# Designs tried in a protein design run: peptides against a protein of PDB entry 4A54. Part 84

Target 1, 94 residues: chain A of PDB entry 4A54
Amino acid sequence: MSVADFYGSNVEVLLNNDSKARGVITNFDSSNSILQLRLANDSTKSIVTKDIKDLRILPKNEIMPKNGTKSPSTNSTKLKSAETYSSKNKWSMD

## One batch from the design tools (peptide; made by RFdiffusion4, then SolubleMPNN)

Design b2_p25_8_s2 (from b2_p25_8, 9 letters changed)
Fold by OpenDDE base, seed 2:
Structure b2_p25_8_s2 (fold): chain B 94 residues (1-94), chain A 25 residues (1-25)
Amino acid sequence: as target 1 above (94 residues)
Amino acid sequence: LPPWVTPESYTDEAIGEALQKSLAL
């Protein structure tokens, strides 16, 4: 199993100094043993794995995307009522 | 909240396993 299997997951990390970091797993550098997290402020935090005491995956509060039932945007496509141009056939009876 | 999991080592595999264990718990 690899950290890559959890890319996009939200994780909380407890460090050896008792500080905590929370973010989305974006990358893992296997050569340097560095876990990269995207934080809530869109910054990236690099964590050396040797500094990790404990970790946990936070359940995606799937804020179930409210299936915003996209209210069908009633594209009121103005059905251009084809004004049937009633060609008044002027039947001139002479 | 899910439980804390202590990784067995600092390798990709060990961190991956710890993450998986955290989901299973």
Scores: peptide ipSAE 0.729, ipTM 0.943, DockQ to the pose 0.539
Fold by OpenDDE base, seed 3:
Structure b2_p25_8_s2 (fold): chain B 94 residues (1-94), chain A 25 residues (1-25)
Amino acid sequence: as target 1 above (94 residues)
Amino acid sequence: LPPWVTPESYTDEAIGEALQKSLAL
């Protein structure tokens, strides 16, 4: 099992200095043992794993503050229903 | 709140295992 299996998960990390970090797992540098988190302000925090005391995955049901993903304004292009005006050419031959 | 999990080491595998354990708890 690897950290990559949890990319996109929201994690809270307790560091050895008793500080906490919370963010979405975006990357892991195996060569340097660095965990990368995207924070609520869209910045990236790099955490050296040797500084990690404890960690936990946060449940999805916490209303992640909807960073206002702008609902794609569905420009409902009103498809103008082409009214088929059937002009009945009634040529009345008198 | 989910429980805290202490990783056994600082490797990719150990952190991955700790993350998995945190979900099972």
Scores: peptide ipSAE 0.724, ipTM 0.942, DockQ to the pose 0.603
Fold by OpenDDE base, seed 1:
Structure b2_p25_8_s2 (fold): chain B 94 residues (1-94), chain A 25 residues (1-25)
Amino acid sequence: as target 1 above (94 residues)
Amino acid sequence: LPPWVTPESYTDEAIGEALQKSLAL
């Protein structure tokens, strides 16, 4: 069994320094023993496996606190097309 | 929450096995 079998799974990793990382498994570098996680902020964290103390797969229904990075509402700046109202200067010929 | 699993080593296979074990528990 390989880490690749779990790509797309949400994992929590406890590191040897007692810090925790949580993210989706996106890649594993077997040559360098590096686990790559996509974090909630869409950044990537590379973890050297020798620094892993413990790990667990999180159930799919676990409401990861969506850091609600509200998708920037594309403020559709309605470029008000300056309708160049061509003021027809009706020159009244008197 | 699922239990923590300690990998037996740091290889691809060992991490994979630890991940699998975490699902079984």
Scores: peptide ipSAE 0.718, ipTM 0.942, DockQ to the pose 0.539
Fold by OpenDDE base, seed 4:
Structure b2_p25_8_s2 (fold): chain B 94 residues (1-94), chain A 25 residues (1-25)
Amino acid sequence: as target 1 above (94 residues)
Amino acid sequence: LPPWVTPESYTDEAIGEALQKSLAL
């Protein structure tokens, strides 16, 4: 398992100094053991992993707007075009 | 809120495992 598997996830990190950071995981520097988070203000925070006490993934409150636009199944009532049988009144004037 | 997970170490793998564990709890 790698941190890269969680890129784009929202994480909360508790640091050893009891401070907290929350942001989206954007990168991990394996050589330096640095976790990068994008914060709510669009700034980037670099966290040295040795300073991490605890972490948790925050559930995507996908407020999926269930724009379940239930496509109203417009039951297009097939207006059965009443084929008006034009009765050919063949008025045969005999 | 999801539970806090303590990583076993500071490596990429250990942090990844901690993240995975956090989702499973």
Scores: peptide ipSAE 0.730, ipTM 0.943, DockQ to the pose 0.586

Design b2_p25_8_s3 (from b2_p25_8, 12 letters changed)
Fold by OpenDDE base, seed 5:
Structure b2_p25_8_s3 (fold): chain B 94 residues (1-94), chain A 25 residues (1-25)
Amino acid sequence: as target 1 above (94 residues)
Amino acid sequence: LPPWVTPKSYTDESIGKALEESLKL
């Protein structure tokens, strides 16, 4: 079994320094033994696995704080196509 | 919340196994 089987899962990690990290598993670097998590603020945290004391998968039903990604309202500036008012210069040649 | 699982080692396989075990507990 590989960490890759759990990509996209929400994990909580207890580190040896008693700090905790929580995020979505996005990658595992086998060469360097680094677990990569996407955090709630969309930043990435790299954890050296030797610093892990304990870990657990969080159940899917946990209300991930909806980081309200305020979709930047792309103000579609409706470029009002300047209707080139074709001034019919009716040059009446008399 | 599920219980904490201690990985046996720090390899891909060991972390993967610990993750699997955490789903069973």
Scores: peptide ipSAE 0.711, ipTM 0.940, DockQ to the pose 0.538
Fold by OpenDDE base, seed 1:
Structure b2_p25_8_s3 (fold): chain B 94 residues (1-94), chain A 25 residues (1-25)
Amino acid sequence: as target 1 above (94 residues)
Amino acid sequence: LPPWVTPKSYTDESIGKALEESLKL
């Protein structure tokens, strides 16, 4: 059995410092014993396995707190095309 | 929530086994 068999699974990790990490397993570095998780904010967290106290796979149906990644409303700043109003200032020379 | 599993070691195989065990419980 390998960590690779669980790529794409959601895991919660309890660390030795009593902090918790939750994310999708994306990679495992066997040479350095590093578990890589993709977090809810799309960042990657590298966890040294020696720092792991406990772990568990979360069921797929667990409502991951969707940190509502507010899709950045790409306010498409409609670059209002600067209508070059060529105001032809007709200088009427009187 | 599934139970917490303590890995026996920190190798790929040990972590993989712990992950598997967490699904069976």
Scores: peptide ipSAE 0.715, ipTM 0.941, DockQ to the pose 0.532
Fold by OpenDDE base, seed 2:
Parts: structure tokens; sequence; C-alpha cells
Structure b2_p25_8_s3 (fold): chain B 94 residues (1-94), chain A 25 residues (1-25)
């Protein structure tokens, strides 16, 4: 069993300093023993596994408090597709 | 809420196993 089997799962981690982190498992660096979580604010937190005291997977139905990240107003900058006006110069040679 | 699981070590396998155990409980 590997951490990769749980990518996309929501996990809560209790650290040795009694702080808690909650996020979606996005990556595990085996060489450095680092667990990467995507947090509710879309930031990434890297946790050294040596600092982990306890962990648990949260059930899918647990409404992660949507920190109301205001959906970035998609300023639809309408990339005006530069209509290349192909001026077909019809060189009608009569 | 699911129970807390203490990993036995800090390796990929150990963390993976702890995650698995947290779902079984």
Amino acid sequence: as target 1 above (94 residues)
Amino acid sequence: LPPWVTPKSYTDESIGKALEESLKL
C-alpha cells in the first residue's frame, strides 16, 4: 500500500506540535518523505512525515468548509481572435 | 469522524498503510 493509492482523498493530519492540517493528498515525495496537501484556499502545504503524529482520511460526504474562495471572477478577457483578414487580392489578370 | 491512526514509520508504505487503516476503522 502506498500514499499514491489515496491521491485525491481528503486527509486530516495531526502534527507533533499539536497543529492540524486538512487537505487533499496531491503528492508524496518518497525521497524526502514529504506529504503534499492541497488546502481549502488552493495553496499547497508540504508536510514532513516525521512531523506527523496522527492522520485520518475524512469521509467524502464531509462538507469541507468551503472557505468561500470567491470564485475568481473569470474576467473573460475575450481574446479577440485576431481575425486574419485574408485580403484575397483576386488578381484577376484579364 | 474516523479514528486517528498513528503511522509506524515515515515511509511511503507506512503512511499508506496508516491511511488504509483509517478507512477500516
Scores: peptide ipSAE 0.710, ipTM 0.941, DockQ to the pose 0.553
Fold by OpenDDE base, seed 3:
Structure b2_p25_8_s3 (fold): chain B 94 residues (1-94), chain A 25 residues (1-25)
Amino acid sequence: as target 1 above (94 residues)
Amino acid sequence: LPPWVTPKSYTDESIGKALEESLKL
């Protein structure tokens, strides 16, 4: 099992100093034992794992404050197919 | 609220295991 298996999960970390951090797991540096979280303000927090007392994954059903990433309203401009009015001018020579 | 899990060590495997355990509880 690796931390990478949980990338994108929302985690809450209780640190040894009794502070808490909450964010989405974005990376784990195995060489340095550093857990990286993306916070609600879109900043990145690096946590040295030796400072972790407890952790838990938060259930998805908690309304993460939808950072309203406005789904770009793709204004699908329906290209109205230009109906080519072929006006056949029948020139009747008379 | 999900339960808190205490990692056994600070390695990738240990943290990964703690995360897994937190989902099972």
Scores: peptide ipSAE 0.710, ipTM 0.940, DockQ to the pose 0.599

Design b2_p25_8_s4 (from b2_p25_8, 11 letters changed)
Fold by OpenDDE base, seed 1:
Structure b2_p25_8_s4 (fold): chain B 94 residues (1-94), chain A 25 residues (1-25)
Amino acid sequence: as target 1 above (94 residues)
Amino acid sequence: LPPWVTPKDYSDQSIGEALQKSLSL
């Protein structure tokens, strides 16, 4: 059995410094013993396995707190089409 | 929540086995 069998799984890792990391397993570097996780913000975190105290696979239905990636509301800056104010040159003939 | 599993060592195999164990517990 290898880490590759769990690619795409959501994992929580407890590190030796008591910090936690949570993400989807995307890769494992066997030569360097590095676990790669895709985080909720779509960044990649590389974890050296020697720093892992404990780990667990999270069930699929756990609502990962979607850090609501606020879809950047494309403020469609409605470029107010510059209404070409047709300056009606009122030629006042006198 | 599933239980925490401590890997036996830091190899690919040990991490894989720990992941599997976390699902079976």
Scores: peptide ipSAE 0.727, ipTM 0.945, DockQ to the pose 0.528
Fold by OpenDDE base, seed 2:
Structure b2_p25_8_s4 (fold): chain B 94 residues (1-94), chain A 25 residues (1-25)
Amino acid sequence: as target 1 above (94 residues)
Amino acid sequence: LPPWVTPKDYSDQSIGEALQKSLSL
């Protein structure tokens, strides 16, 4: 089992200083023992695992305040298919 | 809300196991 199995999951972390962090697991740095969370304000928080007291996965049904990630407006840039005008140069051999 | 789980150590495996445990409880 690894942290990577939970990428994209919402987690709440209780730190040794009794502060809490909540966010989506985006990365784990095994070399430095750092858990990375994306917070509700789209910022990234790096947590050194030695500072973690407790953690839990939050259920999907918990209304995380959807900070309105603006649905990327699918600006349907209509790629105008360059109609290759086949200029039929009809070489009329007279 | 799911229960709090204490990791055994600070390794990738230990944190992963703690996360899994939090879902099973």
Scores: peptide ipSAE 0.721, ipTM 0.945, DockQ to the pose 0.571
Fold by OpenDDE base, seed 3:
Structure b2_p25_8_s4 (fold): chain B 94 residues (1-94), chain A 25 residues (1-25)
Amino acid sequence: as target 1 above (94 residues)
Amino acid sequence: LPPWVTPKDYSDQSIGEALQKSLSL
């Protein structure tokens, strides 16, 4: 099992200094043992795993206050299908 | 709230296992 299996999950981390961090798992640096979290303010926090005392995944049903990133209303401009008028060349050879 | 889980070590695998354990409890 890898941290990558939980990318996008909301996690709470208790650090050895008794501080807490909460955010979405965005990356794990296996070479340096660094967990990266996106915080509520869209900043990134890097946590050295040696500083982690405890952790837990928070259930999805906690409405993270969606910072209302207004989904850009894609105004679907109805591309009017150009009616290809087939000009019937009626060549009447009278 | 989910239980706190202590990782066994600080590796990718151990953190991953701790995360999984936190969901199963």
Scores: peptide ipSAE 0.727, ipTM 0.945, DockQ to the pose 0.604
Fold by OpenDDE base, seed 5:
Structure b2_p25_8_s4 (fold): chain B 94 residues (1-94), chain A 25 residues (1-25)
Amino acid sequence: as target 1 above (94 residues)
Amino acid sequence: LPPWVTPKDYSDQSIGEALQKSLSL
């Protein structure tokens, strides 16, 4: 599991100083252990992970419009298989 | 709101696991 799996997720972070930060996860610097959040004002906040007490992903209030999957009404056009009437050519030998 | 999760350590993996755990609870 990696922080990268959650890029674009909205997260709330409780810091060791009891302050809170909320933003979208934009990057993680594994070398320096820094989590980057985009805040509501479009600024970027870098959080050193050692300063994190607790975290949680906030549910996207995206009322995803239920894409009503219009069940494609499969109009099963019953292709009436044209019964090839085998015209029995009655070869009347006369 | 989802529960608070405490990361095990400060690594990428630990933070990732904590994030995942926060979704599962």
Scores: peptide ipSAE 0.733, ipTM 0.945, DockQ to the pose 0.607; fails the geometry check

## One batch from the design tools (peptide; made by RFdiffusion4, then SolubleMPNN)

Design b2_p26_1_s1 (from b2_p26_1, 8 letters changed)
Fold by OpenDDE base, seed 5:
Structure b2_p26_1_s1 (fold): chain B 94 residues (1-94), chain A 26 residues (1-26)
Amino acid sequence: as target 1 above (94 residues)
Amino acid sequence: SKEEEEREKKTKELKEAIEKELKKAE
């Protein structure tokens, strides 16, 4: 089972400073140890996992407003291949 | 309730998944 299987789940996160965050899991970056939540105001909160004391999945009936934030379209920035302009070294022998 | 037990189970599975993926990234 992966964290991705829980994307879209509504969770309550208890932080080490005893503050709480509630939101929908939108992403998990294992390389940087970051859990991302979409909050009720449609903002995104990034939480470093080391700051998490505890978490729980909330009942589905606690409807956080599904503001349909469109999944960031991976704008495939077409790496325009830098056309290596072969600088024609005009060896003018003249 | 059965629903509460299932949420508790899923919560445990989520915690385990986080720990597993963090360990793989190290």
Scores: peptide ipSAE 0.661, ipTM 0.923, DockQ to the pose 0.511
Fold by OpenDDE base, seed 4:
Structure b2_p26_1_s1 (fold): chain B 94 residues (1-94), chain A 26 residues (1-26)
Amino acid sequence: as target 1 above (94 residues)
Amino acid sequence: SKEEEEREKKTKELKEAIEKELKKAE
């Protein structure tokens, strides 16, 4: 398993200075030891892994604390599983 | 909850993935 498998995951990062960052994992640079997060304000934060005390994956429904900008109510289009009711209209032609 | 357990598992997997990739880059 690679870090790339977790791209798009919402995470909370606890830093060694006891500050927290929340964002979506967008990139990981192993050569430079940098984890990149997209924050609620659409800015990008680069975190050096040595500064990470702990991290956790957040629930999908956990709205990142948007600083005051109106999260566009992305209508979570509940992907209603289109139950393709294949109504087999078997029109039996006599 | 089962969902919480799965998130904890994924969190562990993410941590392990980070450590593994860092080690490969050394």
Scores: peptide ipSAE 0.661, ipTM 0.923, DockQ to the pose 0.676
Fold by OpenDDE base, seed 3:
Structure b2_p26_1_s1 (fold): chain B 94 residues (1-94), chain A 26 residues (1-26)
Amino acid sequence: as target 1 above (94 residues)
Amino acid sequence: SKEEEEREKKTKELKEAIEKELKKAE
């Protein structure tokens, strides 16, 4: 498998600083170790892979950023909350 | 659930893909 096979998937990323980002995978730069997400506000977030503590693919029925297209999340839903979550948010698979 | 198990599998595949491509780029 390649990371490109997961482009368009909605993911939640837990960072080493215990913050969370939720977005759609738009690009991966292996040379620079950068995972790029599109956030709910249509902005992009570049994450250095070494800063990733954990990540998960979100279910299709969970609220996701706009224009989500790939499995397992294909149906786009606008997030009503901030695209970045604090450490206080529950870390679990729905 | 079965759905959760499939998501965990896909998540694992994604993680493995990241590690593989990072290693190849070194």
Scores: peptide ipSAE 0.637, ipTM 0.921, DockQ to the pose 0.631
Fold by OpenDDE base, seed 2:
Structure b2_p26_1_s1 (fold): chain B 94 residues (1-94), chain A 26 residues (1-26)
Amino acid sequence: as target 1 above (94 residues)
Amino acid sequence: SKEEEEREKKTKELKEAIEKELKKAE
Protein backbone atom coordinates (compact mmCIF):
# COMPACT_ATOMS: atom_id res chain seq x y z
CA MET B 1 0.00 0.00 0.00
CA SER B 2 1.04 3.61 -0.59
CA VAL B 3 0.36 6.70 1.47
CA ALA B 4 -1.66 7.96 -1.48
CA ASP B 5 -4.21 5.23 -0.77
CA PHE B 6 -5.00 7.14 2.43
CA TYR B 7 -5.43 10.58 0.87
CA GLY B 8 -8.66 12.03 2.13
CA SER B 9 -8.43 10.20 5.46
CA ASN B 10 -8.94 12.25 8.58
CA VAL B 11 -6.04 11.77 10.96
CA GLU B 12 -4.76 12.91 14.30
CA VAL B 13 -1.04 13.44 14.48
CA LEU B 14 0.74 13.56 17.81
CA LEU B 15 3.98 15.46 17.53
CA ASN B 16 7.16 14.99 19.53
CA ASN B 17 6.40 18.19 21.41
CA ASP B 18 3.10 16.60 22.53
CA SER B 19 1.06 18.96 20.40
CA LYS B 20 -1.65 17.51 18.20
CA ALA B 21 -2.75 18.24 14.69
CA ARG B 22 -5.95 17.03 13.08
CA GLY B 23 -6.65 17.11 9.41
CA VAL B 24 -7.17 15.34 6.15
CA ILE B 25 -4.15 13.84 4.41
CA THR B 26 -3.70 15.72 1.15
CA ASN B 27 -0.16 14.87 0.18
CA PHE B 28 2.96 13.01 1.17
CA ASP B 29 6.39 14.03 -0.02
CA SER B 30 8.73 11.10 0.49
CA SER B 31 11.75 13.01 -0.76
CA ASN B 32 11.37 15.70 1.85
CA SER B 33 9.67 13.49 4.45
CA ILE B 34 6.65 15.79 4.68
CA LEU B 35 3.08 14.81 5.44
CA GLN B 36 0.59 17.47 4.42
CA LEU B 37 -2.72 17.92 6.19
CA ARG B 38 -5.69 20.09 5.40
CA LEU B 39 -6.96 21.52 8.65
CA ALA B 40 -10.52 22.37 9.68
CA ASN B 41 -9.99 25.99 8.67
CA ASP B 42 -9.01 24.86 5.16
CA SER B 43 -5.40 25.82 5.77
CA THR B 44 -2.63 23.36 5.08
CA LYS B 45 -0.07 22.12 7.55
CA SER B 46 3.14 20.45 6.53
CA ILE B 47 4.52 18.06 9.10
CA VAL B 48 7.98 16.60 8.96
CA THR B 49 7.64 12.90 9.62
CA LYS B 50 10.55 12.89 12.07
CA ASP B 51 8.46 15.16 14.29
CA ILE B 52 5.59 12.64 14.41
CA LYS B 53 5.39 10.68 17.63
CA ASP B 54 2.15 8.92 16.75
CA LEU B 55 -0.63 8.97 14.18
CA ARG B 56 -4.16 7.60 14.05
CA ILE B 57 -6.96 7.58 11.54
CA LEU B 58 -10.09 9.15 12.94
CA PRO B 59 -13.63 7.92 12.43
CA LYS B 60 -15.42 9.53 9.51
CA ASN B 61 -18.09 10.79 11.86
CA GLU B 62 -15.69 12.73 14.01
CA ILE B 63 -16.48 16.27 13.07
CA MET B 64 -13.13 17.96 13.07
CA PRO B 65 -13.46 20.32 15.97
CA LYS B 66 -14.29 23.54 14.30
CA ASN B 67 -11.88 25.71 16.10
CA GLY B 68 -14.44 28.07 17.53
CA THR B 69 -12.96 30.88 15.64
CA LYS B 70 -15.87 33.21 16.06
CA SER B 71 -17.19 33.26 12.58
CA PRO B 72 -16.75 36.91 11.95
CA SER B 73 -20.29 38.13 11.98
CA THR B 74 -20.42 38.73 8.31
CA ASN B 75 -22.64 41.70 8.59
CA SER B 76 -24.73 40.58 5.73
CA THR B 77 -25.12 44.05 4.45
CA LYS B 78 -28.58 43.43 3.21
CA LEU B 79 -28.13 45.07 -0.10
CA LYS B 80 -31.24 47.11 0.23
CA SER B 81 -32.55 46.37 -3.17
CA ALA B 82 -33.21 49.91 -4.22
CA GLU B 83 -36.86 49.44 -4.91
CA THR B 84 -36.90 51.49 -8.04
CA TYR B 85 -40.14 53.21 -7.27
CA SER B 86 -41.30 53.30 -10.83
CA SER B 87 -43.20 56.50 -10.34
CA LYS B 88 -45.72 55.76 -13.04
CA ASN B 89 -46.29 59.36 -13.90
CA LYS B 90 -49.84 58.75 -15.04
CA TRP B 91 -49.98 61.61 -17.49
CA SER B 92 -53.71 62.15 -17.25
CA MET B 93 -54.36 63.49 -20.67
CA ASP B 94 -57.73 65.33 -20.05
CA SER A 1 -16.23 -2.72 17.58
CA LYS A 2 -15.53 -4.03 14.10
CA GLU A 3 -15.31 -0.46 12.86
CA GLU A 4 -12.70 0.40 15.46
CA GLU A 5 -10.72 -2.69 14.57
CA GLU A 6 -10.76 -1.78 10.89
CA ARG A 7 -9.67 1.76 11.73
CA GLU A 8 -6.81 0.43 13.81
CA LYS A 9 -5.81 -1.85 10.96
CA LYS A 10 -5.86 1.04 8.49
CA THR A 11 -3.81 3.12 10.91
CA LYS A 12 -1.16 0.42 11.02
CA GLU A 13 -1.20 0.16 7.25
CA LEU A 14 -0.75 3.92 6.93
CA LYS A 15 2.19 3.91 9.32
CA GLU A 16 3.79 1.07 7.41
CA ALA A 17 3.22 2.85 4.12
CA ILE A 18 4.92 6.00 5.43
CA GLU A 19 7.91 4.03 6.67
CA LYS A 20 8.18 2.09 3.43
CA GLU A 21 8.10 5.17 1.22
CA LEU A 22 10.61 6.99 3.41
CA LYS A 23 13.00 4.06 3.14
CA LYS A 24 12.64 4.02 -0.63
CA ALA A 25 13.52 7.69 -0.83
CA GLU A 26 16.61 7.37 1.07
Scores: peptide ipSAE 0.663, ipTM 0.924, DockQ to the pose 0.545

Design b2_p26_1_s2 (from b2_p26_1, 10 letters changed)
Fold by OpenDDE base, seed 3:
Structure b2_p26_1_s2 (fold): chain B 94 residues (1-94), chain A 26 residues (1-26)
Amino acid sequence: as target 1 above (94 residues)
Amino acid sequence: EEEKKKLEEETKKLKKAIEEILKKAE
């Protein structure tokens, strides 16, 4: 199975510094081990895989406040504004 | 709950895929 099979998936990534990023997987650079996420503000965040503490795939239909940008994976998926979430934010999934 | 389980399994698959790439890069 390839990481490419998960392109378009909405994910939340917990980094080793306890910050969180949320976005859609757009690319994976296998040579440099870099995961690329498209954020809610339509910017791209590159994450070095070794800096990932944990990650989870979010529900496809999870509605979150968007910053005027639709998810590249789906027409209906809304992402929260591109912010680094505090470590105090708990992961919740219904 | 079924959806949660599905997402957990997919998450596991994604993690494994990343780990395999990292292992090959070493």
Scores: peptide ipSAE 0.545, ipTM 0.881, DockQ to the pose 0.692
Fold by OpenDDE base, seed 4:
Structure b2_p26_1_s2 (fold): chain B 94 residues (1-94), chain A 26 residues (1-26)
Amino acid sequence: as target 1 above (94 residues)
Amino acid sequence: EEEKKKLEEETKKLKKAIEEILKKAE
């Protein structure tokens, strides 16, 4: 398995500084170990992989950024949540 | 529950893929 197998997946990333980012995986820079996410506003955020504390793939029923590669739903909608936020609480997946 | 389990397994695979890249970069 490679990171490329997950292009188009909607993910939530928890960083070492306890900030969170949410978006669709669009690319992975193997040379620099950088994960690229398309955010709710269609901008791209680059995350250094070593700064990732945890991550999860989001359910298909959750709002996803538009124009994601291999989107699980043809009716996917643009995310309306904040691109990045800080949380000290561990998330749970239902 | 089945969907949750699937997503958890996919998440695990993604995490492993990232870890392998980091390991190779060390």
Scores: peptide ipSAE 0.543, ipTM 0.880, DockQ to the pose 0.650
Fold by OpenDDE base, seed 5:
Structure b2_p26_1_s2 (fold): chain B 94 residues (1-94), chain A 26 residues (1-26)
Amino acid sequence: as target 1 above (94 residues)
Amino acid sequence: EEEKKKLEEETKKLKKAIEEILKKAE
């Protein structure tokens, strides 16, 4: 059985520094022994396997807390196209 | 409980797979 068999699995990784990472296994670099996780923010975290203290596979139903992407309020600055009202200077012919 | 057991078993398999790779890299 290979790590690749677990691609797409949601895992919680406990690191040696007692920090935790949670994400979906996307890749494993066997040459460098690096586990790649896709995090909730769609970023990829590379974890050196030697830094892993423990890991567990999470149930699929554990909704990764969608970090509420604060949709950047795209202040659509309505660039009011300054309609240059070409004031037709009515040249009054005298 | 069965699902928890399954996840535990899968976790064990994943750990083993990682360990096997580490052993081959040495």
Scores: peptide ipSAE 0.568, ipTM 0.883, DockQ to the pose 0.545
Fold by OpenDDE base, seed 2:
Structure b2_p26_1_s2 (fold): chain B 94 residues (1-94), chain A 26 residues (1-26)
Amino acid sequence: as target 1 above (94 residues)
Amino acid sequence: EEEKKKLEEETKKLKKAIEEILKKAE
C-alpha cells in the first residue's frame, strides 16, 4: 500500500509544534519525504513528514473549516464592456 | 460507527505507508 492510494483523501495533520493542518492529499514526494496538502483556500502546503506527530483521515462530509479569512471583497470591477458604439456610418450613396 | 471504524483503519494504513517510506529513506 502506498501513500498514493490516499490521494484525494481529506486529512488532518498534527505537527510536532502542535499546529494543525487540514487538507486534501495531492502528492507525496518520496525523495524528500514531503506530503503535499491542498488547503481550503486552494493553496498547497508542503509538510515534511518527519514533522508530523499524528494524522487522521477525515470523513468526506466534513467540510474543511474555511479559515474565516474575510474573503477580501474582490470588488469584481465589472469591466464595463466598452459598448463599441458601432456608429453605422450610413454611407449616403448620393 | 462503521464509517468511523473504516476511517480509523484507513488512517492506520496511511500512517503505515508513510512510516515505511521514512524507514526506506533512512
Scores: peptide ipSAE 0.560, ipTM 0.883, DockQ to the pose 0.582

Design b2_p26_1_s3 (from b2_p26_1, 10 letters changed)
Fold by OpenDDE base, seed 2:
Structure b2_p26_1_s3 (fold): chain B 94 residues (1-94), chain A 26 residues (1-26)
Amino acid sequence: as target 1 above (94 residues)
Amino acid sequence: KKEEEELKKKTEELKKALKEELEKAE
């Protein structure tokens, strides 16, 4: 089996520095032994295979934890639609 | 349990594939 057989798999990678990465396997660079993951924020993370301490494939139903980046309260500046008060100047022609 | 076992098996297969690629590059 090749690493390519696992493209599209959601994985949790434990690195040698005890940091974790979660993402979908999108590519493997055999020349440089680099595993590429697409993260929850649609960014890509390149991981050198030698830096991987452990790995597991996650079930499809495991929603990648949306990094609860506090959705910046987009102050929906309610664009106060300037109600253009069409002052119908009713020119009363008498 | 069956799905968990399948994921475990796939995980080991992926680990093996990565190890083989690392050994080829070295």
Scores: peptide ipSAE 0.655, ipTM 0.917, DockQ to the pose 0.577
Fold by OpenDDE base, seed 1:
Structure b2_p26_1_s3 (fold): chain B 94 residues (1-94), chain A 26 residues (1-26)
Amino acid sequence: as target 1 above (94 residues)
Amino acid sequence: KKEEEELKKKTEELKKALKEELEKAE
């Protein structure tokens, strides 16, 4: 499988600096190993693959908080705060 | 649970694909 097979997937990326980014995979630059994410504000974030500590694909129904759209009170899937990002991939999907 | 397992599998596949691309670029 290639990274291109995951275009359009909504992902959460944990970086080596413990910052997080959420967005849709729009492109991958193989020459520079750069993953491009479209963020909720329609901006594009470029992430160097070597800076990725961890990544997860989010369910399609997880509405990226658009600027100004009241995130419907989707049941607070407790965004486990960056602190409780347990490396255990046990994301309780209801 | 099945959907969660599928997402987990896809996640691991994506991680593998990214790792392979990184190894090719080095």
Scores: peptide ipSAE 0.649, ipTM 0.917, DockQ to the pose 0.639
Fold by OpenDDE base, seed 4:
Parts: structure tokens; C-alpha cells; sequence
Structure b2_p26_1_s3 (fold): chain B 94 residues (1-94), chain A 26 residues (1-26)
């Protein structure tokens, strides 16, 4: 199984600096070990694999908050606060 | 629960794939 099998998957990435990124996997650079994510604002974020502390694939129905499109004012589902998912499973690349 | 388990499995598969790519680059 290759990283390419997961293109189009929506992921949350936890970095070693404890910052988070959410986006759709669009590409993987095998030469440089760089994962590319399309963010909610349609920008691309490049993440070096060694800087990834943990990641998870999100459900398809978890619509990344697209900033721009006037989706009709359906119900403000309160994005509940970032519960510290203490994912005890620290993915270590070591 | 079944969907959550599938997502968890796919997550581990992705982690494995990324690890294998990192090991190849070393």
C-alpha cells in the first residue's frame, strides 16, 4: 500500500511542534518525503513527514470548513472545541 | 462504530505507508 492510495482523504495532522493542520491529501513527494495538503481556503500546505507526530483520517462527512461558499444558513452545528484528543498512540517514526 | 474502526484501520495503513517512505529516503 502506498501513500497515493490515500489521495483525496481528509486528514488531521499533528506536528512535532504541537500545531495541527487539516486538509485533503493531494500529493506526496517521495524524493523529499513531503506530504501536500489542500486546506479549507484552497491553499496548499507542504508537511515534511519527519515533522509529523501523529495523524488521523477524518470521516468524509466532516466537511472541511470551506471559507467561501455561501452554503445556505443551515444550523450552526457548534464545532465543539478542540477536545484534546489525547491520542495516547504517539506515532514515533523512530 | 464500524465506520470508526474502518477509519482507524485506514489511518494505521497511512501511517505505515508514510513510515516506509521515510525509511526509503534514509
Amino acid sequence: as target 1 above (94 residues)
Amino acid sequence: KKEEEELKKKTEELKKALKEELEKAE
Scores: peptide ipSAE 0.648, ipTM 0.916, DockQ to the pose 0.625
Fold by OpenDDE base, seed 3:
Structure b2_p26_1_s3 (fold): chain B 94 residues (1-94), chain A 26 residues (1-26)
Amino acid sequence: as target 1 above (94 residues)
Amino acid sequence: KKEEEELKKKTEELKKALKEELEKAE
């Protein structure tokens, strides 16, 4: 599997600094190992793969960035607070 | 439960893909 197979997936990324990012995977730079996410505010966040502590793919019914996925599921499902990060799929990149 | 397991599987596949790309770039 390549990272490109996951383009358009909505992900939550936990960084090594314990910050979180949520967005749609739009690109991956293989040369520099940089994952690009489109955030809910339509900005792009570049994440170096080595800085990823953990990540999970979110279900389609969770709030996707408006412009990141073709299907604007307008369902205003409340951004479940960052507190709902389920530790069930804990994987460390370190 | 089935959906959760599918998402878990996809997550692990993505993690593997990212790890492999990181190892290639180092």
Scores: peptide ipSAE 0.640, ipTM 0.916, DockQ to the pose 0.672

